# Ledger of designs, part 239: peptides against a protein of PDB entry 4Z63

Target 1, 334 residues: chain A of PDB entry 4Z63
Amino acid sequence: LCLGMNDLTGNIPEDLFHLKRLNLLGIQENRLSGSLSREIRNLSSLVRLDVSWNLFSGEIPDVFDELPQLKFFLGQTNGFIGGIPKSLANSPSLNLLNLRNNSLSGRLMLNCTAMIALNSLDLGTNRFNGRLPENLPDCKRLKNVNLARNTFHGQVPESFKNFESLSYFSLSNSSLANISSALGILQHCKNLTTLVLTLNFHGEALPDDSSLHFEKLKVLVVANCRLTGSMPRWLSSSNELQLLDLSWNRLTGAIPSWIGDFKALFYLDLSNNSFTGEIPKSLTKLESLTSRNISVNEPSPDFPFFMKRNESARALQYNQIFGFPPTIELGHNN

## One batch from the design tools (peptide; made by RFdiffusion4, then SolubleMPNN)

Design b2_p24_4_s4 (from b2_p24_4, 10 letters changed)
Fold by OpenDDE base, seed 1:
Structure b2_p24_4_s4 (fold): chain B 334 residues (1-334), chain A 24 residues (1-24)
Amino acid sequence: as target 1 above (334 residues)
Amino acid sequence: DIEEFVNKFRLPDVDSSWLSSVEL
């Protein structure tokens, strides 16, 4: 049953929960309000539940033990409060959990040993507090993780050295500290292609340790951290780099010539730093900027990127990084 | 200016995805 993209108001009719053969319930992009009914438990055949972009409030009901086939739960952009229900945090069937842009709070706890199918986790823009869950690497299929805009004080856990499934990771604005430790840990994530660390590490030095290596790194965003130092030499070994944003830092020195050696680099933002010297001539040789045909058929993250081109523009949702226009931003360097 | 940074990345009603610039 798909009822998304309407002006539906009020609660879900209780009689809807008698549909025991229902595999898909999509009621996204409505004005549905109140609590999400516990009677969703009656939908024992449910594979996909999409309640996103509504006005739901209260706690998410702890009934996911009665939903043994549930693979997809989308609840982003609601008013949900409380924590992740225990039954949801233990779901062996769940592949994707999206609860971004809610008011969920407390410690983030997932039973990763039970969540054997979890591939994608979006909990961005919530009120989770405490530390990053040390057991996230135990979610052996977890590829996509957005935890941005939560209050995870401290450092990236050492256990994340073992996060081999991790491909896409966003921790933007999560009150993280120790960028050197974070990078030193996350370099061990052999499948890491996208790393977003914006608005953390305030005033720290960007490490220039040549021992750091991100083999598969395609996207690095570490903007607005007030980071000191220079362009890190270790980044030159990330030959697959496509997007680099180090804007709004306090980086100094010259922009190195090797920045133009990245064959796939189509988006570069080094703006609002303290870079000096000449613009490397190698930037004019970036194949991605000269060739229209770099169709990078790369797996997009399940989560969209957002870019606002102009202050007055609506921010554009990009389902793929490749949706970004080829860009070089070097402005506001002194 | 933090406001300019916020504006570059702040999506109205669209919270931080993968490349979330922080809506401050």
Scores: peptide ipSAE 0.026, ipTM 0.664, DockQ to the pose 0.084; fails the geometry check
Fold by OpenDDE base, seed 3:
Parts: C-alpha cells; sequence; structure tokens
Structure b2_p24_4_s4 (fold): chain B 334 residues (1-334), chain A 24 residues (1-24)
C-alpha cells in the first residue's frame, strides 16, 4: 500500500493495521500526526515501512519483534522522541534504518550482534548523547552510517579499527574531539570511501602524518573545524579521491602540486582558509574537470547529498556524489 | 561568515546531505 506524497492528515486508521498480508506500507510525505500506532505489530508480513516526512510524535512503539520480515524502516523527518525501541535495536531482519531528523534522545544503543542484516543506518539530526557506541563494528554488514548532528562527546572508539564493512561514514557536527586519533583509527577501515567529519575537532591540528593511509578514500569532507596546519601529505596517497572539502578551516601554507594529480577529483573546496602562494598549475590539468561526462559508476550511499550553489539558491539534492557539478573553490584564502 | 558556510550546506528542506549531514 503506497499512499505517500499526498496531503493526508490525522492518524492512520486502525483498520489499516488489520492488513496481515501487507508487505509494503508507504505513507511518507503526508501530514499524518499523533503517535505511531503499536498496532503496526499486526502487519506481520511487513517488509518495508515508510512513515517518513510526517508529523508523527511520541515514542516509536516497541513492536519490531512482531515484524520478523521487516527489512526497511524509514521514519526520517518526524517528531519521534525517546530512544530506539529494544525490539528495533535487536532486529535480525532489518537492513536499513532511517530515523534522521527526529527528536530521539539518550544513549545510542544497538545490539549489533543481533542486527546481522543491518547495512544502512541513518540517525543523523537527533538528540542522542553520550559516547559513540563501541559495538557498531559488530554490525558486520553495516556499510553506511550517518550519525551527524548528535552530541557524541569524546573520541572515535578504538573498536572502529575493526569496522571492515564501513564504506560511508558521517559524524559531522557531533562534538567529537581528537582528529589525530579519529583518522588514526578510521584508516583501518579498508572499505571506507566516504568520510565526513565537518564541524568537529574545534581548533585542532590536521595531522600531517605520512603513515596515515586511506586506500579507497573517494570523498573527504572536514569543513568548518577551524583546523590548523597545512595540506596533509598522507592525502596524496589516496589516488581515488573525487571530492575534497577542507573549507572553513585555518589551514596555511601552499596548496601542493600533487592536488592536481588526482585523476578523479571533480570537486575541490579549500575556501575560507589561510592558504598562500600560487594556485598549482596542475589543477588546470584535472581530467575530471575537462570531461563533461564524469561517469562515476560508483555505488552511492543510500542517503542523498545536498549542495547549495549560492546563498540565494535553494539547496539541490543529489542522489549521488557524481551528481555534483565539477567545482574548484579557492575563495577567501588570505 | 558562518552563515555562508551554513548556507552552502543548508538544504531547503531539513534533509541531510550525506556529505553535509549537517541539517541546519
Amino acid sequence: as target 1 above (334 residues)
Amino acid sequence: DIEEFVNKFRLPDVDSSWLSSVEL
């Protein structure tokens, strides 16, 4: 049953929850309000539940033990409060959980030993507090993790050295400290292609340790951290780099010539730093900027990217990283 | 200006970019 993208108001009729053969319930992009009924438990054949972009409030009901086939739960952009229900945090069937942009709070707890199928987790823009869950690497299929815009005090857990499944990771604006430790840990994530750490590590030094190596790194975004230091030498070994944003830091020195050696680099933002010297001539030779067809046939994260081109413009949603226009931003370096 | 940075990553709707997972 797909009823998404309408102007439906009020509560879900309780009689809808008697549809025991229902595999898909999509009611996203409506004005549905009130609590999400516990009677969703009656939908025992449910594989996909999409309640995103509504006005739901209250706690998410603890009934996911009665949904043994549930693979996809999308609840982003609601008013949900409380924690992740215990049955949801223990779901062995769940592949994707998206609860981004809610009011969920408390300590983030997932039973990764039970969540054997979880591959995508979006909990961005919530009120989770405390430390990052050390057991996330126990989610052996977890590839995509957005935990941005929460209040995770402290450092990236040492256990994340073992996060072999991790491919896409965002921790933007999560009150993290110790960028040197974070990068030192995350370099062990051999499948990591996208790393977003914007609005953390306030005033720290960007490490220039040549021992750091991110073999598969394609996207690095570490903007607005007030980071000191220079362009890190270790980044020159990330030959697959496609997008680099180090804007809004306090980085100094010259932009190194090796920045133009990245054959796939189509988006570079070094704006709002204190870089000096000449613009490397190698930047004018970036093959990705000369080709109109950046055919980056790469699996994008399940989550959209957003870019605002201009202050007056509406931010554009991009379903894929390669959807970004080729860009070089070097402004405001003085 | 932080507003310019905010504006760069500001989605018109409170939708998080995976890159700018900073919904503002």
Scores: peptide ipSAE 0.020, ipTM 0.651, DockQ to the pose 0.121; fails the geometry check
Fold by OpenDDE base, seed 5:
Structure b2_p24_4_s4 (fold): chain B 334 residues (1-334), chain A 24 residues (1-24)
Amino acid sequence: as target 1 above (334 residues)
Amino acid sequence: DIEEFVNKFRLPDVDSSWLSSVEL
C-alpha cells in the first residue's frame, strides 16, 4: 500500500493495521501526525515501512520483535523523541534504518551482534549524545553510516580499526576531537570510499603523516574545521580520489603538483584557506576535466549528497557523486 | 563567512551537508 506524496492528515486509521498480509506500507510525504501506533505490530508480514516526511511525534513503539520480516524502516523527517526502541536495536531482519532529522536522544545503543542484516544506518540530525558506539564494527554488514549532526563528544573509537564493512561514513558536525587519531584509526577501514568529517576537530592540525594510507578513498570532505597545516602528503597515495573538499580551513603553503595526478578527481574545493604560490599546471591536465568519457565507478552511498549552487537556491539533491558538476574552487586564498 | 559555508550545504530542512537519505 503506497499512499505517499499526498496531503493526508491525522493518524493512521486503525483498520489499516488489520492488513496482516501487507508487505509494504508507504505513507511518506504527508501531514500525518500524533504517535506512531503500536498496532503496527499487527502488520506481521511487513517488509518495508516508510513513514518519512510526516509530523509524527512521541516515541517509536517497541514492537519490532513482532515484525520478523521488516527489512526497511524509513522514518526520516519526523518529530520522534526518545531512543531507538530495544526491539528495533535488536532486529535481525533490518537491512536499512533511516531515522535522520528527528529528535531522538540519549546514548546511541545498537545490538550489532543481533543486527546481522543491517547494511545502512542513517541517524543524522538527531540529539544523540555521549560517545560513538564502540560496538558499531560488530554490525558485520554495515556499509553506510550517517551519524552527522549529533553530539558525539570525544574521539573515534579504537574498535573502528576493525570496521571492515564500512564504505560510506559521515560524522559531519558531531563535536569530534583528535583528527590525527580519527584518520589513524579509519585508515584501517579497507573498504572506506567516502569519508565526511566537516565541522569537527576545530582548530586542530591536519596530520601530514606519510604513514597514513587510504587505499580506496574516493571522497574526502573535511571542510570548515579551521584546520592548520598544509596539503597532506599521505593523500597523494589515494589514487582513486574523485572528490576533495578541504575548504574553510586555515591550510597554508603551496598547492602541490601531485593534486593534478588524480585521474578521477573531478571536484576540488580548496577555497577559503591560506594557500600561497602558483596554481599547479598539473591541474590543467586533469583527465576528468578534459575527457568526457571517464567511466569511473561511482561510490554510490545509499544516501544522496546535497549541494547548493547559490546561497538563495534550493539545495540540489544528487543521488550520485557524479551528479556534481566538474569543479575547481580555489577562491579566497590569501 | 561560516554562514556562507553552512548555506552551501543547508537543505532547508536538512542541515546534514553531505550524506542525506536516498529512499532506496
Scores: peptide ipSAE 0.030, ipTM 0.686, DockQ to the pose 0.094; fails the geometry check
Fold by OpenDDE base, seed 2:
Structure b2_p24_4_s4 (fold): chain B 334 residues (1-334), chain A 24 residues (1-24)
Amino acid sequence: as target 1 above (334 residues)
Amino acid sequence: DIEEFVNKFRLPDVDSSWLSSVEL
């Protein structure tokens, strides 16, 4: 049943929950309000639940043990409060959980040993607090993780050295500290292609440790951290780099010539730093900027990127990073 | 200005995605 993209109001009719053969319930992009009924448990054949972009409130009902086929739960952009219900945090069938843009709170707890199918987790823009859950690496299929805009005080857990499934990781604006430890841990994530750490590590030094290595790193965004230091030499070994944003830091020194050696680099933002010297001539040789035909086969994150081109522009949603215009931003360096 | 940075990544009514700046 797909009723998305309407102006439906009120609650879901209780009689809808008698549809025991329903595999897909999509009621997204409406004005549905109130609590999500516990009677959703009666939808025992449900594979996909999309209640996103509504006015739902209250706690998410703890009924997911009665939904053994549920693979996709999309509840982003609602008013859900409380925590992740225990049955949801233990769901062995769930592949994708998107609860971004809610009012979920407390300590983030997932039973990753039970969540054997979880591959995508979006909990961005919630009110989760405490530390990052140390057991996330136990979610053996978890590839995409957005935890941005929460209040995860402290450091990246040491256990994340074992996060082999991790490919896309956003922790932007999560009150994280110790960038040296974070990078030192996350370099062990052999499948990590996208790392977003914007608005963390305030005023720390960007480590220039030549022992750091991110083999598969395609996207690095560490903007607006007020980071000190220079362009990190370890980054030169990330030969697959496609997008680099280090804007709005306090980075100094010259832009190194090796920045032009990244054959796939099509988006570079070093703006609003304190870089000095000449623009490397190697930047003019970036094949990705000179060739219109570089199809960057990007692994698409399950979650869109947002970029404003200009201050006055609406931010554009990009489902894929390659949707970004080829860009070199070196403005506002002093 | 932090507001300028926030503006770079803030969609109206769109929460922070992967590249997201702070919702002010």
Scores: peptide ipSAE 0.022, ipTM 0.629, DockQ to the pose 0.079; fails the geometry check

Design b2_p24_5_s1 (from b2_p24_5, 13 letters changed)
Fold by OpenDDE base, seed 3:
Structure b2_p24_5_s1 (fold): chain B 334 residues (1-334), chain A 24 residues (1-24)
Amino acid sequence: as target 1 above (334 residues)
Amino acid sequence: PSYITTFPDEGEEFEEKIPSELLE
């Protein structure tokens, strides 16, 4: 049953929860309000539940133990409060959980040993606090993780060295500290292609450790951290780099010539730093900017990217990495 | 400031339209 993208108001009729053979319930993009009924437990055949983009409030009901076939739960952009229900945090069937842009709070806890099918997790823009959950790497299929815009304090857990499934990771604006430790840990994530760390590590030094290596890194975004240092030499070994945003830092020195050796680099933002010297001539030879054939078929994160062009403008949403226009931004340097 | 992140600005998140099909 798909009722999404309407102007439906009020609560879901209770009689809808008697549809025991229902595999898909999509009621997204409406004005549905009140609490999400616990009677969703009666939908025992449910595979997909999409309640996103509504006005739901209260706690998410702890009924996911009665939904043994549930693979997809989309609840983004609601007013949900409380924590992740215990039954949801222990769901063995769940492949995707999206609860981005809610008011969920407390310590983030997932039973990753039980969540054997979890592939995508979006909990961005919530009120989670405390530390990052050390057991996230125990979610052995977890590839996509957005935890941006929460209040996680401290460092990236050492256990994330074992996060082999991790491909797309955003921790943007999560009050994280110690970028050197974070990069030193995350370099062990052999499948990591996208790393977004914007608005963390306030005023720290960007590590220039030649021992750091991100073999599969395609997207690196570490903007608005006020980072000191220079362009990191270790990044030159990330031959698959497509997008680099280091804007709004305090990086100094020259832009190195090796920045133009990235064959796939189509988006470069080094603006609002303190770089000096000449613009590398190698940037004029970027193959990706001369070729119209950007490979559109590359995997993107499940979470969107946002770019704000000015303080008064709405942020531009990019659902895919290749949605970004080919860009070289070097403005506002010394 | 102009930079890339994975969240919209405060208040803008409620107007975002992400097609559910992109999350399959």
Scores: peptide ipSAE 0.342, ipTM 0.723, DockQ to the pose 0.543
Fold by OpenDDE base, seed 1:
Structure b2_p24_5_s1 (fold): chain B 334 residues (1-334), chain A 24 residues (1-24)
Amino acid sequence: as target 1 above (334 residues)
Amino acid sequence: PSYITTFPDEGEEFEEKIPSELLE
């Protein structure tokens, strides 16, 4: 049953929950309000539940133990409060959980040993607090993780060295500290292609440790951290780099010539730093900017990117990395 | 000032044009 993209108001009719053979319920992009009914438990054949982009409030009902076939739960952009219900945090069937842009709070706790199918987790823009859950690497299929705009004080857990499934990771604006530790840990994530760390590590030094290596890194965003240091030499070994944003830091020294050796680099923002010297001539040889053959068909994160242009304007949303225009921004340097 | 992040500035109703189809 697909009822998305309407002007539906009020509550879900209770009789809808009598549809025991229903595999898909999509009611996204409406004005549905009130609590999400516990009677969703009656939908025992449910594979996909999309309630995103509504006015739902209250706690998410703890009924997911009665939904043994549920693979997709989309609840982004609602008014949900409380935590992730225990039955949801233990769901062995769930592949994707998106609860971004809610008012969920408390400690983030997932039973990753039970969540054997979880591959995508978006909990960005919530009120989760405490530390990053150390057991996330136990979610052995978890590839996509957005935890941005939560309050995860402290460091990236050492256990994330074992996060081999991790491909796309955002921790933007999560009150993280110790960038050296974070990078030193996350380099062990052999499948990591996208790393977004914007608005963390305030005033720390960007490590220039030649022992750091991100073999598969395609997207690195570490903007607006007030980071000190220079362009990190270890980044030159990330031959697959497509997008680099280090804007709004306090980086110094020259822009190195190796920045032009990235064959796939189509987006470079080094603006609002303290870089000095000449613009590397190698930037004029970036194959991605000279050749139109950017492979648009590469896997992207499930979480959207946002480009903040000015404080007063709505951030531009980019659902895919390749939605960014080919860009070289070097403005506002010394 | 422009920079990339993974959240909109205000927790408001950002028109996320993520078609549900892209999450399959």
Scores: peptide ipSAE 0.364, ipTM 0.740, DockQ to the pose 0.597; fails the geometry check
Fold by OpenDDE base, seed 2:
Structure b2_p24_5_s1 (fold): chain B 334 residues (1-334), chain A 24 residues (1-24)
Amino acid sequence: as target 1 above (334 residues)
Amino acid sequence: PSYITTFPDEGEEFEEKIPSELLE
């Protein structure tokens, strides 16, 4: 049953919960309000629940133990409060959980040993606090993780050295500290292709440790951190690099010539730093900027990217990395 | 001046990407 993209108001009719054979409930993009009824438990055949883009409030009901076939739960852009209910945090069937842009709070706790099918987690823009959950690497299929815009004070857990499934990771604006430790840990994530760390590590030094290596890194965004240091030499070994944003830092020294050796690099933003010297001639030879054939079909994070112009302007949304125009931004370096 | 991140401002409307591989 798909009733999305309407102006439906009020609550879900209770009689809808008698549809025991319902596999898909999509009621997204409405004005549905109140609490999400616990009677969703009666939808025992439910595979997909989409309640996103509504006015739902209260706690998410703890009924997911009665939904053994649920693979997809989309609840983004609501007013949900409280934590992730225990039954949801223990769901063995769930593949995707999207609860971005809610008011969920407390410590983030997932029973990753039970959540054997979880591959995508979006909890961005919530009120989670405490530390990053150390047991996230126990979610053995977890590939896509957005935890941006929460208050995960402290450091990246040492356990994330074992996060082999991790491919796309955003921790943007999550009050993280110790970039040296974070990079030192995350380099062990062999499948990591996208790393977004914008608005963390305020005023720290970007490590120039030649022992750091990110073999499969395609997207690195560490913008607006006020980072000191220079262009990190370790990054030169990330031969698959497609997008680099280090803008709005305090990076100094020359832009190194090796920045032009990245065959796939089509987006480079080094703007609003303190880089000096000449623009490397190698940048004029970037194959990705000269070739019209950027493969649009590469795997991309499930979470969108946003280009923020300023604190007051609406961010431009990019659903795919290749939605970014080919860009070289070197402006505002002094 | 711009920078990339992975969150809109609160109350901003944005399109959610659903992985196609998960819809099949």
Scores: peptide ipSAE 0.353, ipTM 0.735, DockQ to the pose 0.805
Fold by OpenDDE base, seed 5:
Structure b2_p24_5_s1 (fold): chain B 334 residues (1-334), chain A 24 residues (1-24)
Amino acid sequence: as target 1 above (334 residues)
Amino acid sequence: PSYITTFPDEGEEFEEKIPSELLE
């Protein structure tokens, strides 16, 4: 049953919860309000629940133990408060959880040992506090993780060295500290292709340790951190690099010639730094910018990217990495 | 400032219409 993208108001009719054969309930993009009914527990055949883009409030009901087939729960852009319900945090069937842009609070806790099917987690733009959950690497299928715009004080947990499933990771604007430790840990994530760390590590030094290596890194975004240092030499070994944003830092020195050796690099933003010297001639030979045949079929994160252009303008949403126009931004380097 | 992130601008409850199709 798909009722999304309407002007539906009020509560979900109770009789809807009698639909025991319902596999998909989509009521997204409405004006539904009040609490999400606990009677969703009666939808024992439910595989997908999409309640996103509504005016739901209160706590998410703790009834997910009665939803043994639930694979997809989308609740983004609501007014949900409290924590993740215990039954949801223990769901063995759940593949995707999206609760981005809510008012969820407290410490983030997931029973990753129970959540054996979880592959995508979006909890961005909530009120979670404390530390990053050290047991996230126990979610052995978890590939996509957005935890951006929460208040995860401290450092990336050492346990994330074992986060082998991690492919797409955003911690943007999460009050993180110690970029050297974070990169030193996350380099062990052998499947990590996308790393977004924007608005963290304020005023720290970007490490130039040649021992750092990100084998499969395609997307690195570490913008607006006021980072000091130079273009990191360790990045030159990330041969698959497609997108690099280091804008709005305090990086100095020359732009190295090896930046033009990235065959797949189609987006480069080094703007608003303190780079000096000449523009590398190798940048004029970037194959990705000269050849139209960028393979569009690369896996993208489930979380969108946003380009903030101007303080007064809405951020542009990019659902795919290749949605970004081919770009070289070197402006505002003095 | 122009930069990439994974959240809409601060303070706007941006109705991020994430097309459900990207999650299939």
Scores: peptide ipSAE 0.343, ipTM 0.725, DockQ to the pose 0.546; fails the geometry check

